# Peptides against a protein of PDB entry 3KDP: the designs that were tried, part 68

Target 1, 230 residues: chain A of PDB entry 3KDP
Amino acid sequence: PFLIFIIANIPLPLGTVTILCIDLGTDMVPAISLAYEQAESDIMKRQPRNPKTDKLVNEQLISMAYGQIGMIQALGGFFTYFVILAENGFLPIHLLGLRVNWDDRWINDVEDSYGQQWTYEQRKIVEFTCHTPFFVTIVVVQWADLVICKTRRNSVFQQGMKNKILIFGLFEETALAAFLSYCPGMGVALRMYPLKPTWWFCAFPYSLLIFVYDEVRKLIIRRRPGGWVE

## One batch from the design tools (peptide; made by RFdiffusion4, then SolubleMPNN)

Design b2_p14_6_s1 (from b2_p14_6, 11 letters changed)
Fold by OpenDDE base, seed 3:
Structure b2_p14_6_s1 (fold): chain B 230 residues (1-230), chain A 14 residues (1-14)
Amino acid sequence: as target 1 above (230 residues)
Amino acid sequence: DAVEAILELAKELA
């Protein structure tokens, strides 16, 4: 999000404090929960990795995590961001290069896509209004991400949802997201303004997309062992 | 990401 903020010179999509809440708050318990996942049914048919040659975090894992799943997550967040700004009069194309004027407190006549002028204070309200929905979008997409990380080859339907710690992690991250989004004072403390409940559903298509994508990928791996997808 | 966020937070508080 921050890279796109710099490269495209758009208003800040996700606040710094919000990013910390994701990385240190919502992601920690779910990630730890994966250590308690049951082994896949075929794990004993695989040779142990060579600790000298086989990296624990290989290029394939990085490609999947950052190159594919991470991109879908980012797209989900940015989709929510662009929808909110569009509803407030700023179409996506108008946001390109707008950051310089947007962040200038002395410019109080920034025009939206419809010619309406926005004061600095009004612009910052809209910006901070985007932070919470973006954050929630990431959390919703993380549900799917966590679930797909349960297995490498087997379907989630084959593995099941027996890991109680993982289930707890899903509830914990959701509860934390709700707390940060709706607790009084969070708007002042974290620049996270309360969001309409409807914004929780904005990410659902992306969460579903991640889930379906990974299930299809795993299906291909099972049907064609040794393929490039593996 | 967390390190970057901490650095940015430090800049905002600074």
Scores: peptide ipSAE 0.012, ipTM 0.455, DockQ to the pose 0.026
Fold by OpenDDE base, seed 5:
Structure b2_p14_6_s1 (fold): chain B 230 residues (1-230), chain A 14 residues (1-14)
Amino acid sequence: as target 1 above (230 residues)
Amino acid sequence: DAVEAILELAKELA
């Protein structure tokens, strides 16, 4: 998100406070819950890792975490961001290079794609209105991300949802996201303005995409062991 | 990103 903000010079899609809320708020309990996950049923049938040749963090893991799942997650957030700005009159093409004027408090006549002028205060309201749905989109996508992390090779349907701590983590992160989004004063304290409940559903296609993608990946690994996907 | 966010928040609260 921050790299695109710099390269494209667009209004800030995800604030530093929202990033903090993700890293320290919504992600901690779910991550800890993975320590309580049961081992996969076939773990004792797998060959042990060779510590001299097999890295714990290999190119395949980096590709999966950052190049695939992380990118799909980012795309989901940006999709929500662009939709909200478009609904407020700012088409994606118009946002390119707009950051300099957008962040200038002395410019009160920034035009949208339809020629409507926006004051600094109005622009900041719509920006902060984008931050909350972006944050919520990340949380919804994290549901799928957490679930797919339960296993490396077996399907989630084979593993099941028996980890009560993980289930608690899913509810906790969702409740925290709702609290941060709708509690009075969050607009002033965290610059997180309330979102329409319908925005929670905007991330569902991306969450489903991650889940389907990972299940297909795991299916390929099971059918073709030793492939580049493993 | 988290460290930067904490620093920015600290600046805003100071």
Scores: peptide ipSAE 0.011, ipTM 0.447, DockQ to the pose 0.027
Fold by OpenDDE base, seed 1:
Structure b2_p14_6_s1 (fold): chain B 230 residues (1-230), chain A 14 residues (1-14)
Amino acid sequence: as target 1 above (230 residues)
Amino acid sequence: DAVEAILELAKELA
């Protein structure tokens, strides 16, 4: 998100505080919950990794985590961002290069795609209105990410949802997201303005996409062991 | 506690 913000010079899609809420608030408990996940049924049939040759974090894992899943998450967030700005009169093409004028408090006549002028205060309200849905989008896609991380090769349907700590983590991150989104004063304190409940559903296609993608990946791994997808 | 810590950190960074 931040790279696109810099490269495309668009209004800030996700604030620093919101990023911290993701990294420290919503991701921590779910990540810890994975330590309590039951072993896959076939784990003892696998050879142990060689600590001298086999990296715990390999290029394939980095590619999956950052290159594939992370990109889908980012796309989901940006989709939400662009939809909100478009609903407020700013089409995606109009946002390119707009950041400099957008962030200038002395420019109070920034035009949207329809020629409507926006004051600095109005623009910042719209920007901060984007931060919360972007955050919620990330949380919703993280549900799928956490669930797919339960197993390396087996389907989630084979593994099941027996990890109560993981389930608690899903509720905790959701409750935290709801709290940060709807608690009075969060707009001032965290620059996270309330969002319509319907925005929670905007992320669902991306969450489903992540889930289906990983299940297909795991299916391919099970059918073709030693493939490039593992 | 984590929310409060984030809120405090957010106040420091705002």
Scores: peptide ipSAE 0.015, ipTM 0.374, DockQ to the pose 0.039
Fold by OpenDDE base, seed 2:
Formats: sequence, structure tokens, C-alpha cells
Structure b2_p14_6_s1 (fold): chain B 230 residues (1-230), chain A 14 residues (1-14)
Amino acid sequence: as target 1 above (230 residues)
Amino acid sequence: DAVEAILELAKELA
């Protein structure tokens, strides 16, 4: 999000405080919960890793985590961001290069895509209105990401949802997201304004996409061991 | 203020 903010010179889609809430707040318990995940049912039927040739973290894992899943996650967040700004009169094309004028407190006549002028204070309200829905979008997508990380080969339906700590983590991150979104004073304290409940559903297609993508990937791995998809 | 500082640093490094 921050890289796109710099490269495209768009208004800041996600605040630093919000990023810290994701990385340290919502992700910590779910990440720890993976350490308590049960071994895959067929783990003892697999050949042991060769420590001389097989890295613990390989290019395929990095490609999946940062390249594929990370891109889908980012697209979900930016989709929410662009929809909110478009509903407020700022179409995506109009946002390109707008940051310089957007962040200038002395410019109080920045025009939207329809010629309406926006004061600095009005623009910052709209910007901060994007932070909470973007954050919630990331959390909803992280539900799928956490669930697919339970296994490398077996389907989630084969593995099941037996890890009580993981289930607790899903509830914890959701409860934290709800707290940060709706608790009075969060707009002042964290620059996270309350969001309409409908924004929680904006990320669901992306969460489903990640889940389906990974299940199909794992299905291919099970049917064709040693393939390029592994 | 922190965002502005980071932006200024990014502009200097770009």
C-alpha cells in the first residue's frame, strides 16, 4: 500500500497506525496458532526433506506468500479504497498524481472528478474513511490466508478445523477488527473512522478466490506429485 | 508528522 502511494502519488490508502494494527494486532495470534496445527494426515508417508538440497523456505513458498496470495490480498484492499473514493467523487484515474495537492493544507479547492471542490479537512475525512474498510478487508482476506496455511498438500476439508487455538485466533482478529472499527474515539486515537457493516462483505469475493485458488493448487499437487505447481 | 518525514525521506532517496 505504501509503495503504491509513493509510485502512483495517490492519497494514502492505509495509515501507519493501521499497518501496525495489522502486523502486530491481528496477525500475531493467528500466526502463533499455526505452530499448534496438527501434522497433515499423510506426513509420515512423505520422504524426509533433504537438508542439503531442500531449503525450508523455497522459491515456490515465497512466490505463493508474497507474489500470488499477497497480490490478491492487496487487490482486495485497493478495490475497497477505490470504491470508497469513487463514491465520494474521486474516480481512480483522477487520483493519479493527486497526492501533492491532496496533502497540501494550503490548497482548499482540490477538485474531484465532477468538478466539486474539497477543502483540506474534507479530504482528510475521506482519506481516514478509507483506512478502516481497507483494514477490515485485509482481516477478511486473512481468514482465508490463515486457513489455507494449515496444510501444504491436503485439502482443508481433509485436515479439518481441529486446531482450537487457530479458531480462537480467527475470533480474536475479528473481534479486534470490530473493536477498532466501532469503538468510540478510534477516529481520533487511530484515525480509523467507523465503517458501514456492508464494507465487511466487500472482501468476501477475494477471500473466496484465495481459498478456491489454494484448494485447486493442492488438488493438482495431490493428483500430480512433483509438478510445477508444488 | 511521521508520514511526512517518511515521504520526505522517500523523495530524497528517489
Scores: peptide ipSAE 0.008, ipTM 0.353, DockQ to the pose 0.021

Design b2_p14_6_s2 (from b2_p14_6, 11 letters changed)
Fold by OpenDDE base, seed 1:
Structure b2_p14_6_s2 (fold): chain B 230 residues (1-230), chain A 14 residues (1-14)
Amino acid sequence: as target 1 above (230 residues)
Amino acid sequence: SAVAQALALALAEA
C-alpha cells in the first residue's frame, strides 16, 4: 500500500495507526492460534527437514506469503479504496499524482473527476473514510489467509475446523475490527471513521480468491509432488 | 514489515 502511495502519488490509502491495528491487534491472536493447529494427516509420511540446510522460511514461502497472497490482500484493499473514492467522485485515473494537492491544507479547490471542488477538510474526511474500510478489507482477507495457513498440502476440507483457538481468533479480529470501525470517538482518536456495512462485503471476492487459489495450489502439490508451487 | 511501512508512512506524512 505504501509503495503505491509513493509511486503513484495517490491519497493515503491506509493510515499508520490502521497498519498498527492490523499488526498488533488483528493478526496477533490468529497467528498464535496456528500453534494449536492439528497436524496434517500425512505429516508422519514426510521426511524431516534438515535443520542445518533447510530454512524454516524459504524463498518459496516468501514468494507465496508476500508475492502471491500478500499481493491479493493488497489488491483487495486497493479495490475497496478505489471504490470508495470513485463513489465520492474521484476516479482511479484522477488520483494519480493528486497526493501533493490532496495533502496541501491551503488548497481548498481540488476538483474531483466531475469538477466538484473539495476543501481540505472534506478531502481528509473521505481519506479517513477509506482507511477504515481498507482495514476491514484486510481483516476479511485475513480470514482466508488464516484458514489456508492451517495446512501446507492437505485441503482445509480434509483438515477441518477443529481448532477452537483459531475460531476464537477469527471472532476476536472481527470484533476488534467492528469496535475500531464503529466505536464513537475512533474518528478522532485513530482517524478511523465508521463504514457502511456494505463495505465488509467488498473484500469477500478477494477472500474467496485467496481461499480458492490456495486450495488449487494444494491440489496441484498433492497431484504433482516436488513442483515449484510447493 | 508492516511496522516498517508504518514508519515510512509516518515519515512521509511528516
Scores: peptide ipSAE 0.032, ipTM 0.682, DockQ to the pose 0.026
Fold by OpenDDE base, seed 4:
Structure b2_p14_6_s2 (fold): chain B 230 residues (1-230), chain A 14 residues (1-14)
Amino acid sequence: as target 1 above (230 residues)
Amino acid sequence: SAVAQALALALAEA
């Protein structure tokens, strides 16, 4: 998100505070919960990892986490961002290069795609209105991400949802997201303005996509062990 | 990296 903010010079899609809330708030408990996940049923049939050659975090994991899942998450967030801005009169093409004028306090006549002029204060309200739904979008896609991380090879349907700590983590991150989104004063304290409940659903297609993508990947791995997808 | 990104963003927003 931040890279696109710099490269495309668009209004800030996700604020620093919201990023911190994701990385330190919503993601920690879910991530810790994975340590309590039950072993996959076939784990005892696998050869032990060679501690000298096999890294726990390898290029494949990085590629999966950042190159695939992370990109889908980013797409989900940006989708929400662009939809909100479009609903407020700023089409995606108009946002390119707009950051400089957007962030200038002395420019109070920034035009949207329809010629409506926006004051600095109005623009910042719209920007901060984007931050909360973007944040919530990330949380919603993280549901799928957390669930797919339960297993490396087996389907989630084979593994089941028996990890109570993981389930608690899903509720915790959701409750925290709701708290940060709707608690009075969050707009002032965190620049997180309340969002319409409908914005929670914007991420659902992407969450489903992540889930389906990983289940298909795991299915391919199970059917063709040692394939390039593994 | 998250903290670094957050710090970079905080500095950009300041």
Scores: peptide ipSAE 0.028, ipTM 0.669, DockQ to the pose 0.027
Fold by OpenDDE base, seed 2:
Structure b2_p14_6_s2 (fold): chain B 230 residues (1-230), chain A 14 residues (1-14)
Amino acid sequence: as target 1 above (230 residues)
Amino acid sequence: SAVAQALALALAEA
């Protein structure tokens, strides 16, 4: 999100505080819960890792985490961002390069895509209105991300949802997301304005996409052991 | 990485 903010000079999609709430708030318990996941049924048939040659974090893992799943997560967030701004009169193409004028407190006549002028205060309300749905979108996508991380090769349907700590983590992150989104004062404290309940559903297609994508990947691995997909 | 980005943003807003 931040890279696009810099490169495209668009209004800030996700605030710094919201990013911290993701990394230090919603993601901690779910991530820890993976340590309690049951081993895959075939794990004892795999050769042990060579600690000298095989890194725990390899290029394949980085590709999955950042190059694939992370990109889909970002797309989900940006989709929500662009929809909100478009509903408020700012089409995606109009946002390119707009940041400089958007963030200038002395410019109170920034035009939207329809020629409507927006004051600084109005623009910041719209910006902060984007932060909460973007945050919630990430949380919803993280549901799928957490579930797919349960296994490397086996389907989630084969593994099951037996990890009670993981289930607790899913509820915890959701409850925390709801708290941060709707608790009075969060608009002032975190620049997170309350979102309409409908925005929770905006991320569902992306969450499903991640889940399906990973299940297909795992299916390919099972059918073609030793492939580049592993 | 996200924490680093958040810090970078915080520094840019300061």
Scores: peptide ipSAE 0.029, ipTM 0.661, DockQ to the pose 0.026
Fold by OpenDDE base, seed 5:
Structure b2_p14_6_s2 (fold): chain B 230 residues (1-230), chain A 14 residues (1-14)
Amino acid sequence: as target 1 above (230 residues)
Amino acid sequence: SAVAQALALALAEA
């Protein structure tokens, strides 16, 4: 989010506070829950890792985490961001380079794509209105991300949802996201304005995409061992 | 992450 914010000079898509809520709030319990996941059924058929040559964090893992899944997550968040701004009169093309004027409190006549003028206060309300849905979008796509992390090779349908700690983590992160989004005073304390319940559904296609993508990847690995997908 | 730490510092100064 910050890279695109800097490169494209768009209004801030995701606030610093919301990032902290993701990293420290919603991701902790889910990440810990993976330690309680059962071993895959075929683990004893795999050769052991060579500690001298095989890195724990390899290029394949980085590519999967940041290059593939992370990009889909970011795309989901930005989709929500652009939709909200477009509904408020700011089309995506108009946002390019707008940051300088957007963040200037002395400019109270910033025009949207339709020629409507926006005060600094109005612009900041719209910006902060984007932060919470972006945050919620990340939580929703993290559901799929966490579930696909249960296995490296086997399908989630083969592994099942037997990890009760993981299930608890999914509910915890969702409950926390709802609390941060709708609790009175969060707009003042965290600059997280409440979102319409419909915005929760904007991320569902991306969550499904992550899940399907990983299941297809794992299917290919099972059918073609030693391929480039592995 | 370094980003989370930077954000925590920014919030502490905010």
Scores: peptide ipSAE 0.030, ipTM 0.614, DockQ to the pose 0.025

Design b2_p14_6_s3 (from b2_p14_6, 11 letters changed)
Fold by OpenDDE base, seed 3:
Structure b2_p14_6_s3 (fold): chain B 230 residues (1-230), chain A 14 residues (1-14)
Amino acid sequence: as target 1 above (230 residues)
Amino acid sequence: DAVAKILEQARAEA
């Protein structure tokens, strides 16, 4: 998100403090919970890894996590960001290159896509209004991400949701998201203004997409072992 | 294998 902020020169989509909350707050417990996941039913049919050549975290896993799933997560967040700004009069195309004027406190007549002028204070309110929904979007998408990470080949329906620690992690990250979104003072302290409940649902299509995508991928792997999908 | 190929391609394009 921050890289896109710099490259595209758009208003900041996600606050730095919010990013820290994701990295240190919402991601830690879920990630640890995966260590307690039950082994896949067929794991003992696989040869043990070569400790000298086969890394626990291989390049394929990194690519899946950061390349594909991470991209979908980012797209979900940015989608929410663009929707909010569009609802406030700033169409996506108008945001490109706007950062310089947007962040200038001495410019109080920045025009939106419809010619409405926005003061610095008004612009910052809209910007900070985007932070919370973006954060929540990431959390919602992380639900699917965490669930799909339970298995490599087996469907989640085959593996089940028996890991109580993982379930706890899902609730923990959701509770933290709710806390940061609705606790009084968070707007001032974290520049995360209160979230309309409807924005929680904005990310659901992306979460579903990730889930379906991974289930289909796993299905293909099961039906065609050694295929190109692996 | 597809991911490996994608990574290889990405490295080649970088």
Scores: peptide ipSAE 0.000, ipTM 0.226, DockQ to the pose 0.012; fails the geometry check
Fold by OpenDDE base, seed 4:
Structure b2_p14_6_s3 (fold): chain B 230 residues (1-230), chain A 14 residues (1-14)
Amino acid sequence: as target 1 above (230 residues)
Amino acid sequence: DAVAKILEQARAEA
C-alpha cells in the first residue's frame, strides 16, 4: 500500500499505525499458531528432510505467502479503498497524481471526478474513512490465509480445525479489528474512523477467492504430484 | 489537534 502510495501518488490507503497493528497485532498470534498446527495426514508419505537442501521456509513457500496470497490480500484492500473513494466521488483514475494536492492543507477546493470541491478536512475524513475498512479487509482476508496455511497438500476439510491456538488466533485478530474499529477514541488515537458493519462483507469475496484458489491448487497437487503448483 | 477537529466536523455534519 505504501509503495503504491508513492508510485501512483494517490491518497494514503493505509496509515502507518494501521500497518503496525497488522504486523504486530493481527499477524503475530496467527503466525505463532501455525507452529502448533497438527501434522498432515500424509506426512508419513514424505521423504525425510535433508537439513542441507530442505528448509522449513524455502523460496517456494515465500513465493506462495508473499507473491501470490499477499498480492490477493493487497488487491482486496485496494478494492475496498477504491470503492469507498468512488462512493465519495473520486474515481480511481482521478486519484492518480492527486496526493500532493490532497495532502496540502492550504488547498480547499480539490475537485472530485464530478466537479465537487472538497476541503482539506473533508478529504482527510474520507482518507481516514478508508483506513479502517482497509484494515478490516486485511483481517477478513487473513482468515482465509490462516486457514489455508494449515496444510500443504490436504484440503482444509480433510485436516479440520483441530488447532485450538489457530482458532484462538482467528478470534483474537477479529476481536482486535472490532476493537480498533468501534472503540471510542480510536478515530483520534489511530485515525481509524468507526466502520459501518456492511464494510466487513466487502472483503468476503476476496477471502472466498483465496480459499477457493488454495483448495483448487491443493486439489491439483493431489491429482498431479510433481507439478509446478506445489 | 487536526484530527480532533476533523472528527468534530465529521460529527457535526453527520
Scores: peptide ipSAE 0.007, ipTM 0.395, DockQ to the pose 0.084
Fold by OpenDDE base, seed 2:
Structure b2_p14_6_s3 (fold): chain B 230 residues (1-230), chain A 14 residues (1-14)
Amino acid sequence: as target 1 above (230 residues)
Amino acid sequence: DAVAKILEQARAEA
């Protein structure tokens, strides 16, 4: 998201504070919870890893978690971002290159896609309105992410929701999201304005997409062990 | 609705 912000010169879709909340608050407990997930039956049949030659974290898992899933998360966030801005008169194409004028407090006549002029304050309100939904979108998508990361090859239906710590992680990140989204003062302190409850559902298609994607991936892995998809 | 109100307020203050 931040790279796109720089490259496309669009208004900031996800604030620094929200990123920090993801890194420190949302991702921490889930990451720990995954360490306590029950091992797959196939993994348990493998020889112990050699600490001198084998990496602690499988490169394939890293690629999956931070590459593929990360891209889907970003897409979900950007979708929400563009929808909100479009609802406020800023179409996606119009946002390209707009950042410079957008962030200039002395320009109070930035036009939207329909010719309406926006003051600096109005623009920042819209920008900060995007931060919370973007964050929430990530959390909702992470629900699926956490579930799929329980296994490498086994379906969620095979592995099940046995890890209580994972469930706790899901609860914690959701509670944090709700707190940051709706607690008074968050708009001032964190530049996270409250969002309509309906926005929580906007991320669900992406959560489902991740789930389906991973299940298909795992199915392929089971059918073709050692493939590049693993 | 909350966002709309904020925007309306911002417009009124502009």
Scores: peptide ipSAE 0.013, ipTM 0.507, DockQ to the pose 0.078
Fold by OpenDDE base, seed 5:
Structure b2_p14_6_s3 (fold): chain B 230 residues (1-230), chain A 14 residues (1-14)
Amino acid sequence: as target 1 above (230 residues)
Amino acid sequence: DAVAKILEQARAEA
């Protein structure tokens, strides 16, 4: 998100404080919960790892975690961002290069895609209105991310949802997201303006996509051991 | 604790 902000010179889609809330607030408890997950049922049927030749964190794992799943997550956030701005008159193509004028408090006549002029205050309201739904979108997508991380090879349906700490983590991050989104004063303190409840559903297709993608991947791994998708 | 401090700092700077 930050890289696209710099390269495309678009209005800031996600604030630094919001990013910190994700990394330190919503992600820690879920990550710790994975330590309490039971081993996969077929773990002892696999070939042992050779510590001299096999890395714990290999290029395949990095590609899966950051190159695929992380990108789908980012796409979900940006989708929400562009939809909100489009509903307010700013089409995606119009946002390119707009940041300089957008952030200038002395320019009060920035035009949207339809020729409507926006004051600095109005622009900042819509920008900060985007930050909260972007944040919530990330949290909703993280539900799928956490669930798929329960197993390396087995389906989630085979593993089940028996880890109570993981379930608690899902509720905790959701509750924190709701708190940061709707608590009075968050607009001033964190520049996170309240969002319409409907925006919570905007990320659901992406969350489902991640879940389906990972289940298909795991299915392929089970049917073709040693394949390129491991 | 770190998150709490960040939130407090953000509130103070607002």
Scores: peptide ipSAE 0.005, ipTM 0.392, DockQ to the pose 0.039

